Peptides against a protein of PDB entry 4GXB. Designs and how they scored, part 211

Target 1, 277 residues: chain A of PDB entry 4GXB
Amino acid sequence: VPTEEVSLEVLLSNGQKVLVNVLTSDQTEDVLEAVAAKLDLPDDLIGYFSLFLVREKEDGAFSFVRKLQEFELPYVSVTSLRSQEYKIVLRKSYWDSAYDDDVMENRVGLNLLYAQTVSDIERGWILVTKEQHRQLKSLQEKVSKKEFLRLAQTLRHYGYLRFDACVADFPEKDCPVVVSAGNSELSLQLRLPGQQLREGSFRVTRMRCWRVTSSVPLPSGSTSSPGRGRGEVRLELAFEYLMSKDRLQWVTITSPQAIMMSICLQSMVDELMVKKS

## One batch from the design tools (peptide; made by RFdiffusion4, then SolubleMPNN)

Design b2_p29_4_s1 (from b2_p29_4, 18 letters changed)
Fold by OpenDDE base, seed 2:
Structure b2_p29_4_s1 (fold): chain B 277 residues (1-277), chain A 29 residues (1-29)
Amino acid sequence: as target 1 above (277 residues)
Amino acid sequence: DAEALAAELARRQALTTYLGRLPEEVLYP
C-alpha cells in the first residue's frame, strides 16, 4: 500500500467513532497517539490503553479478534480484511482496577473508563443484580461518573473481556461455555442439561502453560461445528491447570477467539510480573 | 506491499501455534 494520508476510524467501546488522520504507514503506537491527541488524552495515560481488532456483530456487539501489535499498520490491518464488520477499538489494556485510580484523575481518562464500563454493563459483560442496576442507572442519570465507576468496580466481572459462546472439554467433552478473561483468571460459564448455571474459575497463577493450535477439519463431518464451512481453520486454546495439589489437567477451549484468549492470558501474566517486580 | 504483508501476517496468525508459559515465580497453588 502506498504511503498516503488517510482518515482512520477508531471506535470506543460504546461505538463512538473517533476519526484520526494518519499515514497508511503509521504503526500501532503512532495511531494510538493520534487517537489520544484527538481525545485530548494526556501522553502519560496512553499506556493504559490499546488498540484492538474486533469484528462487529449484527447486534453491534464486538467480538475481539486480537490486540494490534506494535509492528502492525492499523490501517492496513483492518482494511486488508476487506470487510466492514472489522473495526479498530480503543479499550483499556490493564486488568487491575487499581490502575483505574490513575486514569480517573484525568477528565478524558475518566470519560473513557466510564463509557467502556457503561458499554460492558449494557452488553452483559459485567454482571449486575436488579438492585445494582438501579443504583448504576441512578448514578448514570446524575452523570456521577466517579461514583458510577466505584460501584462498578465492585461488580462481578468488572474489567473482564467476554468472548463469544464456544466449546470446552471441561467439565465434559463438547460443553458449551462462555469464557471471560479478567482478574487474572479465565471464567468459564456453563449450563449442563438439567443443571444450574455453573462457573469454573481458572486462575492464571495455576496455569503451568498454555498453547493455541490450529487445525483444518477433515471432510468427514463428524466434528464440524454447525455453521462452519468446510476448510475453516479450527482454533483451540489449551492450558495445563493445577486442579489440586500435584494434579495437572489439560483444559481445551475451541474458539475462533483462541488467539485473543491467549493474548489475554499473556497480558495478565505480564501484569502480575510487573506487580511482583 | 503493506496489504500483502498484512495478509501474510493474518495467515501466519491463523496457522501459528502460540505457546505461553507461566514463570515459576508466579505459580502459586
Scores: peptide ipSAE 0.195, ipTM 0.713, DockQ to the pose 0.103; fails the geometry check
Fold by OpenDDE base, seed 3:
Structure b2_p29_4_s1 (fold): chain B 277 residues (1-277), chain A 29 residues (1-29)
Amino acid sequence: as target 1 above (277 residues)
Amino acid sequence: DAEALAAELARRQALTTYLGRLPEEVLYP
């Protein structure tokens, strides 16, 4: 790719646009640094954030595709898709809310976390009761960002990344689920006919291994998931889980976001390993 | 104990992850 100076748009979680001038040859870290500079985010806080490739849905919601890798060229990665639906998003890239304390010490960091959290609540990624919602709205009206975040940190699925509705083979075959990643787990939420909402928690520390596979459905459509065309690539995340003592069981999630899920798993593992060191 | 087991599993994950670099086709279609 020829090296040229270009304007690149990077979005915050709330859709706020950050325009940066970069080279087409700039790698992910270079672009991230440019975004940080544009936002006046201190250098020591850059590592708490990452750039993600997302697809903007019709309703304006983001479907996360993947975290941009270090060797990627963000401008090329997003433009090569030849669709305006794809965006680059800046988001925090750690899982333990304890790290919020470091980020919140800086005004810009605080604003970023606040904007992300507000967006995550609005999108239903963070689960709130009616009373909690009232409290959050009150704090938002007062623009009490720190207090808002402190309350948010106590909420269910705070810090989780929510995926698009998909299918799993747990607890039963072809079960519709909503997967969320966070707090060193995959949360699988499901509502079976005649049943209340159920949540299965799969702790990363109990996953022996995981893999992402791709396949092409049979022409007969016998293995096609609803909404997938014939011959469309099917992605699956499978992990081997320690259900009980000496009992391993494979769980398979079928989702176009299987790659992103695996990235989350690895990221959670990496963070846990860092904390243990 | 459970904590020790969790730690060992986490270590094994780091070592046995079938995760490599994403194919170039995924990065630059």
Scores: peptide ipSAE 0.092, ipTM 0.505, DockQ to the pose 0.086
Fold by OpenDDE base, seed 4:
Structure b2_p29_4_s1 (fold): chain B 277 residues (1-277), chain A 29 residues (1-29)
Amino acid sequence: as target 1 above (277 residues)
Amino acid sequence: DAEALAAELARRQALTTYLGRLPEEVLYP
């Protein structure tokens, strides 16, 4: 692609469009800076956000594909996929809600967190009770963004990234699950026939290692990954988990978003390392 | 060509096995 000035659309979590004029050759940080400038986000807060490649589903929800890396050219990365379903999304890129305090001190940062949180609640990524929902709506109507966020920070799965329904081999083989990443864990939610919703919490601090593998299903295979046909690449995230003292067990998640899950794991580990130092 | 490169990178990503490891100092028994 020749180096040209282009208009690039970057979405917020709520689908709000931010149009920026960039070069096709601009790297991720350049585009991020352009978005920040467009939003009047100060430079010292840029590092709290990242650009993500997502696939917009028919219902308008975002399926996160991956975080754009530093060397990538966002315009090329999104357009090369030759599908209008793929979008670039701006989202906060830290996990510890304590960092919200830094971001919330700025009007633009506050607005970004607020918009993201509202969207996450609306999409069911953040779990709320009826009473909590009422309180949140009241605060939203008052446009009390700080108070809204303070309440939201106490909610289950605040700051989590929710993935599309997929399959895991835990607690048994071929279990349909919904995976969410946040608070230094992977949460696996499942509902077996005739059973209540169950949640497995896998803390990253108990994951000795993990891997993402790619494979092509054989025609003789008994199962296919959700949303994938025969011959399509299957992605799996497997992690070795410390179930109890001196007892390690592998857990495998089969998902097209396995790469994104691994990115989340690494990101959570990195953040923990920063906090420890 | 940037587009060709992006496509190749995407292809490589789709076929690559990723490995992650928790640093021992972070592991909590």
Scores: peptide ipSAE 0.183, ipTM 0.707, DockQ to the pose 0.091
Fold by OpenDDE base, seed 5:
Structure b2_p29_4_s1 (fold): chain B 277 residues (1-277), chain A 29 residues (1-29)
Amino acid sequence: as target 1 above (277 residues)
Amino acid sequence: DAEALAAELARRQALTTYLGRLPEEVLYP
């Protein structure tokens, strides 16, 4: 692609559009800096955010595809897909809520966290009781952003990324699950026929290793995933988990977001390593 | 060609096996 100036659309978590003028040859950090400048986010807070490639669903929700890497050219990465459903989204890129304190000190940072959190609640990524929802609405009506965030930080799955419904082989084969990543874990929520909602928590500190694999089903074969046709690439995330003392077991998640799940795992591990250094 | 490179990257991501490992100091502190 020849180097030229282009207008690139970057979305916030709530769907707000940020238009930036960049070069087609600008790398991820260059585009991120342009977005920060457009929002008046200070340079020292840029590192708390990242650009993500997402697919916009019919209902306006985002399905996260992957985090844009440093060497990528965001304009080229999104336009090469030749589909308007793909978008670039700005989102916070850390897991420990303690880092919110640094971001909240700035008005723009506060606004970004607030908008993201409101959106995550509205989308059901953050789990709230009826009473908590009432309290949050009251704070939102008062536009008390700091208090809103402080309350939100105490809520279940605050800071988690929720994935699309998929399938796992745990606790049983072909279990429909909803996976969420956050707080150094993968949370698997499932409801089996005739059973109550169950949640499995898999802490990254107990994952010895993980892998993402792709396979192409045989033409005569059936895919266990609803909506996948014959011959479609099947992505799987498998991790070896320490279930108990000296007992390792493989758990496999079948999902088109397996790559994004793996990125989340690595990101959580990296953050833990930074904390231990 | 940056577009071709991006397309190839996307294709490779769909076909490549990724491996991650937990450092031993985290699993067995």
Scores: peptide ipSAE 0.182, ipTM 0.705, DockQ to the pose 0.103

Design b2_p29_4_s2 (from b2_p29_4, 17 letters changed)
Fold by OpenDDE base, seed 2:
Structure b2_p29_4_s2 (fold): chain B 277 residues (1-277), chain A 29 residues (1-29)
Amino acid sequence: as target 1 above (277 residues)
Amino acid sequence: EEEELEEELERREELTTYLGALPPVTLYP
């Protein structure tokens, strides 16, 4: 691709648009730095954020596709898809809420975390009770961003990424589930017929390994999950989990976001390794 | 119980290797 100056749109979690002038040849870090500069985010805080490729759904919510890699050219990556539904989003890229303390010391960092958290609550990624919601709204009205975040940090699934509804083979075959990644786990929420909402927690520290598979279902054998057309590439994330002492079991999630899930797993593992050092 | 299981995983060198590696991607036609 010839090197040209272009205007690139990067979205915040709340949909706010940040326009940056970059070169088509600028790599992910270059674009990230440009976004940081535009926002007046200090250089020492850039590492707490990443650029993600997302698909904007009809309701304005983001379906995360993948994290942009270091070698990628964000402008090319997004435009090559030839669909206006695909966007680049800036989001925090760490999992441990303790790192919020470093970020929120800066005004811009605080604003970014606040905007992301508000959006995550509005989208139902962070789970809140009615009373908690009232408290959060009160703090939002007072524009008390630090207090808002402190309360939010105590909430269920704070800092999690919520994926689109998909299917798993646990606890039963072809179970509809909602997967969320965060706090060094995959959370699987499901409601079986006649049962209450259940949540399974799969800690990454108990995963021996995981894999992503890509396959094209054959017409004769395809158990078409609802909403997936025949002939479409099927992605699966499978992980081997220590269910109990000396008992390993494979769990398989069928989802178009299997790649993104695997990226989250790796990222969580990496962060844990850093903390152990 | 959780702590016990984590300790057990840490004792397994093979498991540590898997956790430190990129997840394998397998493509099937």
Scores: peptide ipSAE 0.018, ipTM 0.540, DockQ to the pose 0.283
Fold by OpenDDE base, seed 5:
Structure b2_p29_4_s2 (fold): chain B 277 residues (1-277), chain A 29 residues (1-29)
Amino acid sequence: as target 1 above (277 residues)
Amino acid sequence: EEEELEEELERREELTTYLGALPPVTLYP
C-alpha cells in the first residue's frame, strides 16, 4: 500500500466513532497516539489502552479477533479483510481494576472507562442483578461516573472479555461453553443436558502451558458444525492445567477466537509478572 | 423493550445466582 494520508475510524466500546488522520504506514502505536490526541487523553495514560481488531455483529456487539501488534499497520490490517464488519476498537488493556484508579483521575480516562463499562453491562459481559441494574441506572441518570465505576468494579466479570459461544472438551467432549477472560483466569460457563449452569474457573497461575493450533478439518463425515464451510481452518486453544495436586490435564477450546484467547492469557501473565517485580 | 429488558435481567440474575452458588469445576490449591 502506498504511503498516503487517510482517515481512519476507530471505535470506542460504545460504538462512538473517532476519526483520525494517519498515514497508511503508521504503526499501531502511531495510530493509538493519534486517537489519544483526538480524545485529549494524556500521554501517560496511552499505555493503559490498546487497539483491537473486532468483527461487528448485527446487533452491534463486538467479537474480538485479536489485539493489534506493534509492528502492524492498523489501516492495512483492517482494510485487507475487505469487509465492513471489521473495525478497530479502543479498549483498556489491563486486567487489575486497581489500575482504574490511575485512569479515572483524568476526565478523558474516566469517560473511556465509563463508556466501556456501560457497554459491557449492556452486552451482558458484566453480570448484574435487578437491584444492581437499578442502582447503576440511577447513577447513570445522575451522571455520576465515578460512583458508577465503583459499583461496577464489584460486579461479576467486571473487566472480563466475553467470547462467542464455542466448544470445549471439558468436562465432556464437544461441550458447548461460553468463555470469558479476566481476573487472571478463563471462565468457562456451560450447561450440560439436564444440569444447571456451571462455571469452570481456570486460573492462569495453574496453567503450565498453552498453545494455539490450526487445522483443516478432514472431510470425515463428522457433523460439520452448522456454519463452518468445508475446508475452514479450525482454531484450538489448548492449555495444560493443574486440576488438583499433582494432576495435570489438557483442556482444549475450539474457537475462531482461540488467538484472541491466547493473547488474553499472555497479557494476564505479563501483568502478573509486572506485579511480582 | 422494557419487558425484554426485564426478562434479560431475570436471566442475568439467575445466572449470577447459580454461578455464585456453585463452586468452580476446578480445584483451587
Scores: peptide ipSAE 0.013, ipTM 0.402, DockQ to the pose 0.014
Fold by OpenDDE base, seed 4:
Structure b2_p29_4_s2 (fold): chain B 277 residues (1-277), chain A 29 residues (1-29)
Amino acid sequence: as target 1 above (277 residues)
Amino acid sequence: EEEELEEELERREELTTYLGALPPVTLYP
């Protein structure tokens, strides 16, 4: 691709648009720095955020496709898909809420975390009780961003990334589930016929291994994956989990976001490794 | 938790040996 100056749109979690002038040849870090500069985010906080490729749904929700890697060219990565549904999103890229303290020390960092958290609550990624919702709304009305975040940090699935509804073979084959990644776990929410909502927690520290596989459905096979037509590539994330002492079990998630899920797993593991060192 | 993490690391090393690859590397804070 010839090197040209272009205007690139980067979205915040809340859909706010940030326009940056970059070169088509600029790598992810270059674009991230440009976004940071546009937002007046200090250089020492850039590392707490990443650029993600997402697909914007009809309702405005984001389906995360993958994290943009350092070697990628964000302009090319998004435009090559030839669909306006694909966007680049800025989001925090750490899991431990302790790192919020570093980011919150800066006004811009605080604003970014606040906007992301508000959006995550509005999208139902962070689970809130009625009372908690009331408290959060009160704090939001007062524009008490720090207090808002402190309360939010205590909420269920704070800092989690929620995926689109998909299918797993746990606890039963072809079970509809909603997967969320955060706090060093995959959370699988499911509702079986005639049963109440259940949640399975799979801690990454108990995962022996994981893999992503792709397959093309056979013509005779009904692809049970919601929203996938016949002949579309099927992605699966499988992980082997230590259910109990000396008992390993494979869990397989069928999802177009299998790659993103694997990225989250790797990221959570890596963060734990950094904390250990 | 620390013991579990260490076990996980060992398992990942084994996976690397057997499969020749790990899941994609991500950026760190």
Scores: peptide ipSAE 0.019, ipTM 0.508, DockQ to the pose 0.064
Fold by OpenDDE base, seed 3:
Structure b2_p29_4_s2 (fold): chain B 277 residues (1-277), chain A 29 residues (1-29)
Amino acid sequence: as target 1 above (277 residues)
Amino acid sequence: EEEELEEELERREELTTYLGALPPVTLYP
């Protein structure tokens, strides 16, 4: 692609559009800096955010595809997909809510966290009771952003990234699950026939390793899982988990978001290592 | 709390070393 000046659209979590003028050859960090400048986000806070490639669903929700890597050219990455459903989104890129304190000290940082949190609640990524929802709405009406965030930080799955419904081989084969990443874990929510909602928690500290694999189903295979077209690439995330003392077990998640899940795992591990240092 | 986390991370490192675990791998066709 020839180097040209272009207008690139970057979305906030709430769908707000930020237009930045960049070069087609600008790398991820260059674009991120341009977005930060457009928002008046201080340079020292840029590292708390990242650019993500997402697919916008019909209901306006975002399905996270992957984090844009340093070597990528965001303009090329998004436009090469030749679909308007793909967007670039700015989101916080840390897991520990303690880092919110640093970001919230700045007006722009506060606004970004607030917008993200509101969106996550509205999309059901953060789990709230009716009473909690009422309290949050009251704080929204008062435009008490800091208080809103403080309350939100106490809520279940605050700071989690929720994935689209997918399939896992845990606790049984071909089990429908909803995976969420956060708080140094993968949370697998499932509802088996005739049973209540269950949640499996897989802490990253108990994962020995993980891998992402891709495969193409053969056309002749009789049992195409309902809803998968012939020839669609199947992605799987597998991790080896310490279930109990001296008992390792592989857990496999089949999801188009397997890459994003692996990115989350690595990111959570990296953050824990930084805290340890 | 921090001590428990450190202990868990150490156990993880010990486990990976003991088992000769490979780093995470992404395979593409």
Scores: peptide ipSAE 0.022, ipTM 0.495, DockQ to the pose 0.173

Design b2_p29_4_s3 (from b2_p29_4, 14 letters changed)
Fold by OpenDDE base, seed 2:
Structure b2_p29_4_s3 (fold): chain B 277 residues (1-277), chain A 29 residues (1-29)
Amino acid sequence: as target 1 above (277 residues)
Amino acid sequence: EEEELRLEEEREKALTEYLGALPPVVLYP
């Protein structure tokens, strides 16, 4: 691609648009720096954020596709998809809420975390009680961003990424599930017919390994589920989990976001390794 | 305890709505 100056749109979690002038040849870090500069985010806080490729759903929610890699050219990566549904999003890229303290010390960092958290609550990624919701709304009305975040940090699935509804083979074959990644785990939430809501916590520290596989469904005759086009690549994330002492079991999640899930797993593992160091 | 129960109920509702978009069983060829 010839090197040209272009205007690139980067979205915050709340859909706020940040327009940056970059070169088509600018790599992910260059674009991230440009976004940071546009927002007046200090250089020392840039590392707490990353650029993600997402698909904007009809309701305006983001389906995370993947994290942009260092060698990528964000302008090319997003435009090559030839769909306006694909966007680049800025989001925090750490899992431990303790790092919020570093980011919150700066006004811009605080605003970014606040906007993300508000959006995550509105989208149902963070779970709240009615009373908690009332408290959060009161704090929002008072524009008390720090207090808002402190309360939010105590909420269920704070800092998690929630994926689109998908299917797993746990606890039974072909179970509809909602997967969320955060706090060094994959949370699988499901409700089997006639049963109560169940949640499985799969800690990354108990995962021996994981893999992503792609397959093309063979045109088997009859039960084309109407929603999956016959030609769509099926992605699966499989991980081997230590269920109990000396008992390993494979769990497989079928999801178009399998790649993103694997990125989250790796990122959580990497962060844990940094903390041990 | 009451707050936990409320959270569970709201969680259950939200999850039920979200999962309602999926069939109870997906048959893979």
Scores: peptide ipSAE 0.018, ipTM 0.476, DockQ to the pose 0.019
Fold by OpenDDE base, seed 5:
Structure b2_p29_4_s3 (fold): chain B 277 residues (1-277), chain A 29 residues (1-29)
Amino acid sequence: as target 1 above (277 residues)
Amino acid sequence: EEEELRLEEEREKALTEYLGALPPVVLYP
């Protein structure tokens, strides 16, 4: 793509559009800085956010594809896909809610976290009780953003990234699951026929290693595979997990978002290492 | 090969059913 000035659309978690004028040759950080400037986000808070490539679903929900890397050109990365479904989204890029305190001290940072959190609740990424839901709605009506966030920080799966429904080989072969990443874990939620919702927790500290693999799927007789088109490459995330004392077991998740899952794992590990050093 | 195809179809069916059963928001009592 020739180097030229273009208008690039970046979305917030709530779907708000931020238009920035950038060069086609601008790297991820350059675009992020442009977005920050457009929002009046201070420079010292830019590092708490990242740009993500997502696929917008029909209901307006985002399926996260991957985090844009430093060497990437966001304009090229999104336009090369030749589909209007793909968007660039700004989201916080840390896992420990303690960092919210730094971001919330700024009006713009507060607004970004608030918008993201509202969206995450509305999309069911954050789990709430009926009473908590009532309290959150009341705070939202009052536009009490700080109080809203403080309550939200106590909720189950606050700060998690939820993936599209997929399949795992745990606890049973070919088990439908909803995977969420956060709090240094992968949470696998599942509901087997006739059973209640269950959750399996896989802490990254108990993962010896993980890998992403790709394969060509066999022809399926069904015209509509959820999340897979005809001829799409099958992606798998496999991790070796310490299930019990001296017992390692491989767990495999089959998902088009396997790459994004691996990025989340690495990001969580990196954050833990920073805290320990 | 036939067995593998059968398993894939069953998986797709199960996933479709599971997706359809998931509410937008998961509420705990």
Scores: peptide ipSAE 0.013, ipTM 0.423, DockQ to the pose 0.016
Fold by OpenDDE base, seed 1:
Structure b2_p29_4_s3 (fold): chain B 277 residues (1-277), chain A 29 residues (1-29)
Amino acid sequence: as target 1 above (277 residues)
Amino acid sequence: EEEELRLEEEREKALTEYLGALPPVVLYP
């Protein structure tokens, strides 16, 4: 692609558009710096955020595809997909809420965290009780962003990334699940027939290994899941988990977001390693 | 490939350090 100056749109979690002038040859970090400059985010806070490739759904929700890598050219990565539903999103890229303290010391950082958190609550990624919702609304009306975040940090699945509904072989084969990644775990929310909603927690530290596989379904006369055309790639994330002492079990998640899930797993492990060093 | 190997080593280290201190799979109602 010839090097030229272009206007690139980057979205915040709340859908706010940030337009930056970049070169088509600018790498991910260059674009991130341009976004930071546009927002007046200090250089020392840039590392707390990343650019993500997402697919915008009809309802405006974001389905995370992957994190943009350092060597990528964001303009090329998004435009090569030849679909306007793909967007670049700025989001915080750490898991430990303790890092919020560093980010929220700055006005711009605070605003970014606030906007993200509000959006995550509105999207149902963060779980709230009726009473908590009332308290959050009160704080939002007062525009008390710091207090809002402090309360939000105590909520279920704060800081988690929620994936689209998918299928797992846990606890039973072909079980519909909603997967969320955060706090060094994969959370699997599921409802078996006649049962209440329950959540399974898989800590990354108990995953011996994981892998992503891609396969092309054989043309079986069975109606593939709605929306999969003939020859569509099926992605799976499988991890081997220590269920109990000396008992390993494979768990497999079938999802178009299997790659993003694996990125989250690795990112959580990496953060744990950095924290311990 | 080198990056993948590095990440794998970090993963193994993390498992060794944390595996024994964590509970098994837990289901929340």
Scores: peptide ipSAE 0.019, ipTM 0.436, DockQ to the pose 0.041
Fold by OpenDDE base, seed 3:
Structure b2_p29_4_s3 (fold): chain B 277 residues (1-277), chain A 29 residues (1-29)
Amino acid sequence: as target 1 above (277 residues)
Amino acid sequence: EEEELRLEEEREKALTEYLGALPPVVLYP
């Protein structure tokens, strides 16, 4: 692609648009720096955020596709998809809420975390009781951003990334699940027929390994899972998990977001390694 | 020994969380 000056739209979690002038040849970090400059985010806080490729759903929610890598050209990455549904989103890129303290000390950082958290609550990514929701709403009305975040940090799935409904082979084959990544785990929420909503917690520290695979379903196979068109690429995330003492079991998640899930796993592991050093 | 104990506790926790029901929450589409 020829090097040209272009206007690139980057969205915040709440859908707010940030327009930046960049070169088509600018890499992810260059674009991130441009966004930070536009927002007046200090340089020392840039590392707490990343750019993500997402697909905007009909309801305005974001389905995370992947994190943009350092070598990528964000303008090319998003425009090459030839669909207006794909967007670039700025989001925090750490998992431990302790890092919020560093970000919250800056006005811009505080606003970014606040906007993200509000959006995550509104989208049901953060799980809240009715009473907690009332308290959060009250704080929002008072524009008490720091207090809002402090309360939010105590909530279930704070800081998690929620994925679209998908299928797993655990606990049973072809089990519908909602996967969320955060707090060094994959949370699998599921409801079996006649049962209550349950959650499986898979800690990354107990994963021996994981892999992403892609396959094309055979046209004649009767196992057309309802809703997937003939010939669509099937992505799977499989991980080998230590279920109990000396018992390893493979768990496979079938999802178009399998790549993003694997990125989350690696990111969580990396952060844990940094904390241990 | 302490590390082994920690790992076992994590295993039990993971299994318990899998078998357990979620607390009441507000569900969003």
Scores: peptide ipSAE 0.025, ipTM 0.436, DockQ to the pose 0.034

